# Peptides against a protein of PDB entry 6UG1: the designs that were tried, part 271

Target 1, 304 residues: chain A of PDB entry 6UG1
Amino acid sequence: SNEERKRRKYFHMLYLVCLMVHGFIRNEWINSKRLSRKLSNLVPEKVFELLHPQKDEELPLRSTRKLLDGLKKCMELWQKHWKITKKYDNVGLYMRTWKEIEMSANNKRKFKTLKRSDFLRAVSKGHGDPDISVQGFVAMLRACNVNARLIMSCQPPDFTNMKIDTSLNGNNAYKDMVKYPIFWCEVWDKFSKKWITVDPVNLKTIEQVRLHSKLAPKGVACCERNMLRYVIAYDRKYGCRDVTRRYAQWMNSKVRKRRITKDDFGEKWFRKVITALHHRKRTKIDDYEDQYFFQRDESEGIPD
Target 2, 301 residues: chain A of PDB entry 6UG1 as posed
Amino acid sequence: SNEERKRRKYFHMLYLVCLMVHGFIRNEWINSKRLSRKLSNLVPEKVFELLHPQKDEELPLRSTRKLLDGLKKCMELWQKHWKITKKYDNEGLYMRTWKEIEMSANNKRKFKTLKRSDFLRAVSKGHGDPDISVQGFVAMLRACNVNARLIMSCQPPDFTNMKIDTSLNAYKDMVKYPIFWCEVWDKFSKKWITVDPVNLKTIEQVRLHSKLAPKGVACCERNMLRYVIAYDRKYGCRDVTRRYAQWMNSKVRKRRITKDDFGEKWFRKVITALHHRKRTKIDDYEDQYFFRRDESEGIPD

## One batch from the design tools (peptide; made by RFdiffusion4, then SolubleMPNN)

Design b2_p29_8_s4 (from b2_p29_8, 11 letters changed)
Fold by OpenDDE base, seed 5:
Parts: C-alpha cells; sequence; structure tokens
Structure b2_p29_8_s4 (fold): chain B 304 residues (1-304), chain A 29 residues (1-29)
C-alpha cells in the first residue's frame, strides 16, 4: 500500500539517524587520550617516519609512496595486535530485512549496549568484532597524528523493497554478509590532495579510489545485507561528511534511487542530519574533496 | 512524542544508542 511505503520510508530515515549517530559516538570514543597513548606504542619510529614523509618537491608521488608503505606496515602491526576477531551478534550493523524488523519489534530482546569503557578495553586488548577492530585501527593512526577518518557504510532497511517477505535463505548468509566491510578508514594524502582508502581488517587493502573501490559490494548475495548507499566519514575534529560518491561508480544511475536523497525533501532532510553531526569548520581538505566529487559527477554524466 | 517512541524502538531494534539518537533527532525538528 501507499501507507506501507510511507511507513518503510519513515522507518528507514529513523534507522539511518540511529546508524549515523552510532558512527559519531564511535568516532568520539576513538579520540580517547588514554587509548591514543597505548596505541601509539604499537608503531615503531621508522613506521611513524613513513607516515610523515617530507614533501618531495621533484616528485610528490615519492612522498605518497612512503605514506602508503607506512599505512601497509600499520596494517601489519594492527594484525599482530588484534588477537580475537569475534563474530557479529546476529547481523551486527548489516542491513536487516523488513521481516526481521517486524519480528524484532514483537520480541523485546534486552540487548546490552557496548559501553565506552568496554570498547576501550576491547581495542586495547585486541578482542572484538571487525567494526571495533577497524575503529581501533583509526584510533592508532590518529595516535600517530595521521589525519585518519572513520568511514561507515550505513545499512538502513531498504525502503525501495516493497516485498512483504524479505527472508534471506542460505547457509552461507553470514559469509556473504561479512564479505565486504561496514567500517573502514580513510587517510588524507597531503601530497596528492586525495583521501586514501584503507580496509585493515576485512579485505586488508589500501586503495587510491579513482572510479570504483574494492570495498563496494558486488554480487546479489553480498548486496542483500550490504548496499552502498550512505558512506559517512567521521574525522578527528568531529566532522561528518557524505563520501558515498567516492565509492559509488554509478551514483546517479543506481545508488541515488535507493537513497532518501532521491527527492528534494529527502536531500534537504539528509543535509540537516549531516549538519547536526558536523561540529567543525570547513577546511581546504573539504574543498579538494568537493572538487573531486564534482568531477566524478560530471564524468558519470546523467543516466540516459 | 510518538516520533520519540518510534525512534526508541528503532534504536532498540538496531541495538544502538537511544539517548544520543533522540538528542540529534530533536535538533532536526
Amino acid sequence: as target 1 above (304 residues)
Amino acid sequence: SEEEEILKRVAEIAELDVEKALEVWKELL
């Protein structure tokens, strides 16, 4: 019905706010001074120097290569630190079906929200789910004075899915779900004026995204619980930015149709949500990023 | 409000922080 369509759209909006707020809270927690002091000790001086290369005036790409090598070594150090990767409870922050939402609404499960103290302990010990691990990796880079962002791919229920039964059948459902990350890292490259994408945990990859990322879910089974729609960046200064354009090859033709921002009302509303979570002044880094997004929109064109 | 109750329910379903979600939601109104 039209009512059910409105209900699902509204529920999607509320769920998206809860997810974006969760990313904001985790971004605050990883700024912990106590955690920073512990995690900085994981990074040897030689690796710290690679993270902070001098500008090569002849070939700035040499400086970028040093930074990339430093980030690779940080991923290796992080793997040594991380002792236990826990499975998610249920589906974690992956996309729930409408049926799962309806069933959850009937079953008031007492969930135990992870407290800040428990999170900091988990990161310090190297014991937790993949999301905690990625968040801890961002904390380690920030402890090394790297301009690292926490990236979250927000997975609200699909309001474009009007099927009543959205049950997902399959023994491999968990494996397909976790094939692509929900959280990752971006690092500012001051030499190339670009964000470097880092997945330290899932795919263990470093990318300079041009047209598409390896982190973008591919295949039907993987996209059932992980649709690239809302990729939100949280920086060390409590900036909040929509960076979906970086990871979406087909923003205009495919991704936009599945976002609340498909219409003017949803665009204005989503801008308000971003503004409410954005606690810093604009910087030249934001200008370079917006120029990159503009060029990507022009290069994609308007879908015929 | 009815909206706050729905947001609480959504946060419970999502296993997310309810209080901060309510704060941000109030800033959007």
Scores: peptide ipSAE 0.496, ipTM 0.930, DockQ to the pose 0.081
Fold by OpenDDE base, seed 4:
Structure b2_p29_8_s4 (fold): chain B 304 residues (1-304), chain A 29 residues (1-29)
Amino acid sequence: as target 1 above (304 residues)
Amino acid sequence: SEEEEILKRVAEIAELDVEKALEVWKELL
């Protein structure tokens, strides 16, 4: 019905706010000075120097290569630090079906929200789920004075799916779900004026995204619980930005149709959500990023 | 409000923080 469509759209909006707020809270927690002091000790001076290369005036690419090598070494150091990767409870922050939401709504499960103290302990010990691990990696880079963002792929229920039952394939469902990350890192390359994508936990990859990322889910089974729709960036200064355009090859043709921002009302509303979570002034980094997104929109063109 | 109760329910389903979600939601109204 039209009512069920409205209900699902509204529920999607509420769920998206809860997810984006969660990302904001985790981004605040990883700014902990106590955690920063502990995590900085994981990074040897030689690796710190690679993270902060001098500008090569002849070939800025040499400076970028040093930064990339420093980030690679940081991923290796992080793997040594991280002792226990816990499985997600159920689906974690991956996308739930409408049936799962309805069933969960009938079952008042006592959930225990992870407290800040428990999170900081988990990161410090290297014990937790992949999301905590990525968040801790961002904290380590920030402890080394790297301009690292926490990236969250928000997975609200698909309001465009009007089916009551979405039978998910049971076989390997968890493996297919976790094939692509929900959280990752971006690092500002001051030499190339671009964000570097870093997945330290899942794919263990570093990318300079041009047209598409390896972190973008591919295949039906992987997309059932991980649809690239809302990739939100949280910076060390409490900036909040929609960076979906970086990771979406087909933003205009495919991704937009699955977003609340498909219409003018949804665009205005989503802009309010971003504004409420954006606690810093605009910077030249935002200008370079917006210019990159503009060029990506022009290069994709209008969907046929 | 009814909206706040729905948001609480969503946060419970998502296993997410309710208090900060309510704060941000109030800023969006």
Scores: peptide ipSAE 0.554, ipTM 0.943, DockQ to the pose 0.081
Fold by OpenDDE base, seed 2:
Structure b2_p29_8_s4 (fold): chain B 304 residues (1-304), chain A 29 residues (1-29)
Amino acid sequence: as target 1 above (304 residues)
Amino acid sequence: SEEEEILKRVAEIAELDVEKALEVWKELL
């Protein structure tokens, strides 16, 4: 019905706020001074120097290459630190089906929200799920004074899916779900004036995203629980930015149709959510990023 | 409000923080 469509849209909005708030809270927790002091000790001086290269005035690309090598070594150090990768409980922060939401509303599960103290202990010991591991990696880079963002791919239920039965095929569901990450890292390259994408845990890759990312889910089975729609960036100064345009090849033709921002009401509302979570002044880094998003929008064109 | 009750239910379903979600939701109104 039209009523069920309105209900699913509204439920999607509320769920999106809860997810974006979760990312904000985890971004606050990884700014812990106690955690920072512990994680800085994981990074040798030689790796710290690679993370902070001098500007090569002749060839700025040499400075970017040093930073990339430093980030690669940080991923290797992080893998040595991380002892136990736990599986997600159920689906973690991957997308739930409408059927799973309805069943969860009927069955009040006693869940325990992870406390800040338990999170900090998990990161310090190297024991936790992949999301905690990525968040800890961002904390380690921030401890080394790197301008690292926590990235979250928010997975609210698909309000455009009006099917009653959204049962997923059970056998490979977990493997297909975890094929692509929900959380990753971005690092500011002050030389190229671009964000570098880092997945330290899942794909173990570093990317300078041009048109597409390896982190963007591909294939029907992977997209059932991980749809690229709301990629939110949380920086060390409590900035919150929509960076979906970086990872979406087809923002205008495909991704926008699955977002609340498909209409003017949803765009205005989503801008209010971003503003409520954005606790810093605009910077030149935001100007370079917005220019990159503009160029990517022009290069995609308007879908015919 | 009815909206706050729905938000609490959503946060419970999502296994997410309810208190901070309610704070942010109040700032959106």
Scores: peptide ipSAE 0.556, ipTM 0.944, DockQ to the pose 0.081
Fold by OpenDDE base, seed 3:
Structure b2_p29_8_s4 (fold): chain B 304 residues (1-304), chain A 29 residues (1-29)
Amino acid sequence: as target 1 above (304 residues)
Amino acid sequence: SEEEEILKRVAEIAELDVEKALEVWKELL
């Protein structure tokens, strides 16, 4: 019905706020001074120097290569630190079906939200789910004075799916779900004036996204619980930015149709959500990023 | 408000923080 469409859109908006707030809270927790002191000790001086290369005036690309090598070594150090990767309880922060939401509304499961103290302990011990691991990796880079962002691919229920029964086929569902990350890292390259994408946990990859990301979900089974729609960046200064344009090849033609921002009301509303979570002044880094997004929008063109 | 109750229920379903979500939601109204 038209009412059910309105209900699902509204529920999607509420769920999106809860997810974006969760990302904000985790971003605050990884700024812990106590955690920072502990995680900085994981990074040897030689790796710290690679993370902070001098500007090569002859060839700035040499400085970028040192930074990339430093990030690779940090990813290797992080793998040595991380002892136990837990499975997600249920589906974690992957996309729930409408049926699962309705069933969960009927079954008041007492969930226990992870406390800040338990999170800091988990990161410190190298024990937890993949999201805690990625968040801890961002904390380690921040402890090394790297301008690292926490990236979250927010997975609210698909308000464009009007099917009643959206039962997912069971057997490989978890493996397909976790094939692509929900959380990852971005690092500012001051030499190239670009963000570097780092997945330290799932794909264990470092990339400089041009048109396509390896982190963008591919294949029907993987996209059932992980739809690229809202990729939100949380920086060390409590900035919040929509960076979906970086990871979406087809932002205008495909992704926008699945976002609340498909209409002017949703665009204005979503801008209010970003503004409420954005606690810093604009910087030249934001100017370079917005210029890159503009060029990506022009290059995609208007969908026919 | 009815909206705050729905948001609490959504946060419970999502297994997410309710308090900060309510603060942010109030700023959006």
Scores: peptide ipSAE 0.562, ipTM 0.945, DockQ to the pose 0.081

## One batch from the design tools (peptide; made by RFdiffusion4, then SolubleMPNN)

Design b2_p30_1_s1 (from b2_p30_1, 12 letters changed)
Fold by OpenDDE base, seed 2:
Structure b2_p30_1_s1 (fold): chain B 304 residues (1-304), chain A 30 residues (1-30)
Amino acid sequence: as target 1 above (304 residues)
Amino acid sequence: SLYEFIEKYLPKAKEIIGEEEVDKLLELSK
């Protein structure tokens, strides 16, 4: 019905806010001074120097290459630190079906949410799910004075799906779900004036996204619980930005149709939410990023 | 449940985007 369509839209909005607030809170927790002191000790001086290369005036690309090498070594150090990767409880923060939501209303199964103390202990010991591991990796880079931001791909239920969910009963459902990450890292390259994408845990990849990312879900089975729609960036100064444009090849033609921002009401509402979560002043980094997004919009073209 | 996840973040969501806005979303999601 039209009523059910409205209900699903507003539930999507409500859950999206809760996901974005979760990302915000995790971003605050990874700024812990106590955690920072512990994680900085994981990075030897030689790796710290690679993370902070001098500007090569002759060839700025050499400085970017040093930073990339430093980030690669940080990923290797992080793998040594991380002792236990736990499976997600159920689907974690991956997308639920509408049927699962309806069934969850009837089943008071406690959603195990970590307290701040438990999270900090988990990161410090290297014991937790992949999301905690990524968040800890961002904390380690921040402890090394790297301008690293936490990226969250928010997975609210698909309000455009009006079908009764067929049971996702596939034996490979978990493997397909976790094939692509929900959380990753971006690092500011001050030399190239671009964000570097880092997935330290899932794909273990570093990329300089041009037109497409390896982190963008591909294939029907992977997209069932991971739809690239709301990629939110949380920086060390409590900035909050929508960076979906970086990872969406087809933002205008495909991704927008699955977002609340497909209409003016949703666009205004979503902008209000982003603004409320954004607790810092604009910087030149934001200008370079917005210029990049503009160029990406021009290169995609206006959908016919 | 998913609802317990929502309930846990409701107070902080109210603090960030306003109580009225969250209450409206709660009402219209029923």
Scores: peptide ipSAE 0.731, ipTM 0.978, DockQ to the pose 0.858
Fold by OpenDDE base, seed 4:
Structure b2_p30_1_s1 (fold): chain B 304 residues (1-304), chain A 30 residues (1-30)
Amino acid sequence: as target 1 above (304 residues)
Amino acid sequence: SLYEFIEKYLPKAKEIIGEEEVDKLLELSK
């Protein structure tokens, strides 16, 4: 019905806000001075120097290569630190079906959300789910004075799906679900004036995204619980930005149709939410990023 | 449940985007 469509739209919006607030709070927690002091000790001086290369005036690419090598070594150090990767409870923050949402209203199963103290302890010990691990990795980079962002791919239920979801196939569902991350890192490259994408946990990859990312879900089974629609970046200064354009190859033709921002009402609302979560002044980094997004929109063209 | 996740973040969502906005979303999502 039209009423059910409306209900699903507003539930999507409500849940999206809660997801974005979750990302915001985790971003605050990873700025902990106590955590920073502990995590900085994981990074040897030689690796710190690679993270902070001098500008090569002749070939800025050499400086970028040093930074990339430093990030690779940080990813290796992080893997040594991380002792226990817990499985997600059920689906974690991956996308739920409408049926699962309806059934969850009746199920008193406590969503175990970590307190700040428990989170900080988990990161410090290297014990937790992949999301906590990524968040801890961002904290380690920030402890090394790297301009690292926490990236969250928000997975609200698909309000455009009006079908009664059949049960997703059980056994392969978890492997397909976790094939792609929902949290990762971006690092500002001051030499190339670009964000470097870092997945320290899932794919264990570092990339400079041009037209597409390896982190973008591919294949029907993987997209059932991980639909790239809302990729939100949280920086060390409590900036909040929609960076979906970086990771979406087909933003205009495909992704936009699945976003609340498909219409003017949703665009205005989503902009209001982003603005409310953005607690810093604009910087030249934002200008370079916006220019990159503009170029990506022009290069994709208008969908037919 | 998913609702417990929502409930946990409702207070902070109200603080960030306004109480009226969240209450409207809650009402219209029922």
Scores: peptide ipSAE 0.732, ipTM 0.978, DockQ to the pose 0.876
Fold by OpenDDE base, seed 1:
Structure b2_p30_1_s1 (fold): chain B 304 residues (1-304), chain A 30 residues (1-30)
Amino acid sequence: as target 1 above (304 residues)
Amino acid sequence: SLYEFIEKYLPKAKEIIGEEEVDKLLELSK
């Protein structure tokens, strides 16, 4: 019905806000001074120097290469630190079906939510789910004074899916679900004026995204619980930005149709939410990023 | 549950985007 479509749209919006607030809170927690002091000790001086290369005046690309090498070594150090990767409780923050949502209304099963103290302990010990691990990695980079963002791919239910029965096939469903991450890192390259994408946990990859990312879910089974729609960046100064354009190859043709921002009402609402979560002044980094997004929109063109 | 996740973040969502806005979303999600 039209009423059910409306209900699903508003539930999507409500849950999206809660997801974005979760990302915001985790971003605050990873700024912990106590955690920072512990995590900085994981990074030896030689790796710290690679993270902070001097500008090569002859070839700025050499400075970027040093930064990339430093980030690679940080991923290796992080793997040594991280002892236990726990499975998600149920589906974690991956996308639920409408049927699962309806069933969950009747099932008062406790959602295990970590307290700040438990999160900080988990990161410090290297014990937790992949999301905690990524968040801890961002904290380690921030402890080394790297301009690292926490990235969250928000997975609200698909309000465009009006099917009642979305029985997901059982046995491989978890493997397909976790094939692509929900959380990752971005690092500002001051030399190239670009954000570097870092997945330290899942794919263990570093990318300089041009047209597409390896982190973008591909295939029907993977997209059932991980649909690239709302990729939100949280920086060390409590900035909040929609960076979906970086990771969406087909933002205009495909992704926009599945976002609340498909209409003017949803666009205005979503901008209001982003603005409310954005607690810093605009910087030149934001200008370079917006220029990149503009160029990506022009390059994609208008969908036929 | 999913609802407990929502309930946990409702207070902070109200602080960030406004109580009226969240309450409207809650009402229209029923």
Scores: peptide ipSAE 0.728, ipTM 0.977, DockQ to the pose 0.869
Fold by OpenDDE base, seed 3:
Structure b2_p30_1_s1 (fold): chain B 304 residues (1-304), chain A 30 residues (1-30)
Amino acid sequence: as target 1 above (304 residues)
Amino acid sequence: SLYEFIEKYLPKAKEIIGEEEVDKLLELSK
């Protein structure tokens, strides 16, 4: 019905806000001074120097290469620190079906949410799920004075799916769900004036996204619980930005149709939420990023 | 489980986007 369509839309909005607030709170927690002091000790001086290369005036690309090498070594150091990768409880923060949502209303199963103290302990010990691991990696980079953002791919239920039974065929293995990450990192390259994408845990990759990302879900099975729709960036100064355009090859043709921002009402609402989560002044970094997004929109064009 | 996730973040969501806005979303999600 039209009523059920409206209900699903508003539930999507409610859950999206809660997901974005979760990301915001985790971003505050990873700014812990106590955690920072512990994690800085994981990074040797030689790796710190690679993270902070001098500007090569002749060839700025040499400085970017040093930064990339430093980030690679940080990923290796992080893998050594991280002793226990726990599986997600159920689906973690991956997308639920509408049937699972309806069934969960009846099921008083305690959603075990970590307290701040437990999170900080988990990161310090190297024990936790992949999301905690990524968040800890961002904390380590920030402890080394790197301008690192926490990235969250928010997975609210698909309000465009009006099927009554949205049960996934039971064979959608945990493996297909976790094929692509929900959390990752971005690092500002001051030399190229671009964000570098870093997945330290899942794909263990570093990329400079041009037109497409390796982190964008591909194939039916993985897209059932991971749809690229809302990629939110949280920086060390409590900035909040929608960076979906970086990772969406087909923003206009495919992604926009599955976002709340498909209409003027949803666009205004979502902008209000982003603005409320953005606790810093605009910088030249935001100007370079907006210019990149503009160029990506022009290059995609209008879908035929 | 999902509702407990929502309930945990509701107070902070109300602080960030306004109580009236969250209450409207809750009402229209029923």
Scores: peptide ipSAE 0.730, ipTM 0.978, DockQ to the pose 0.867

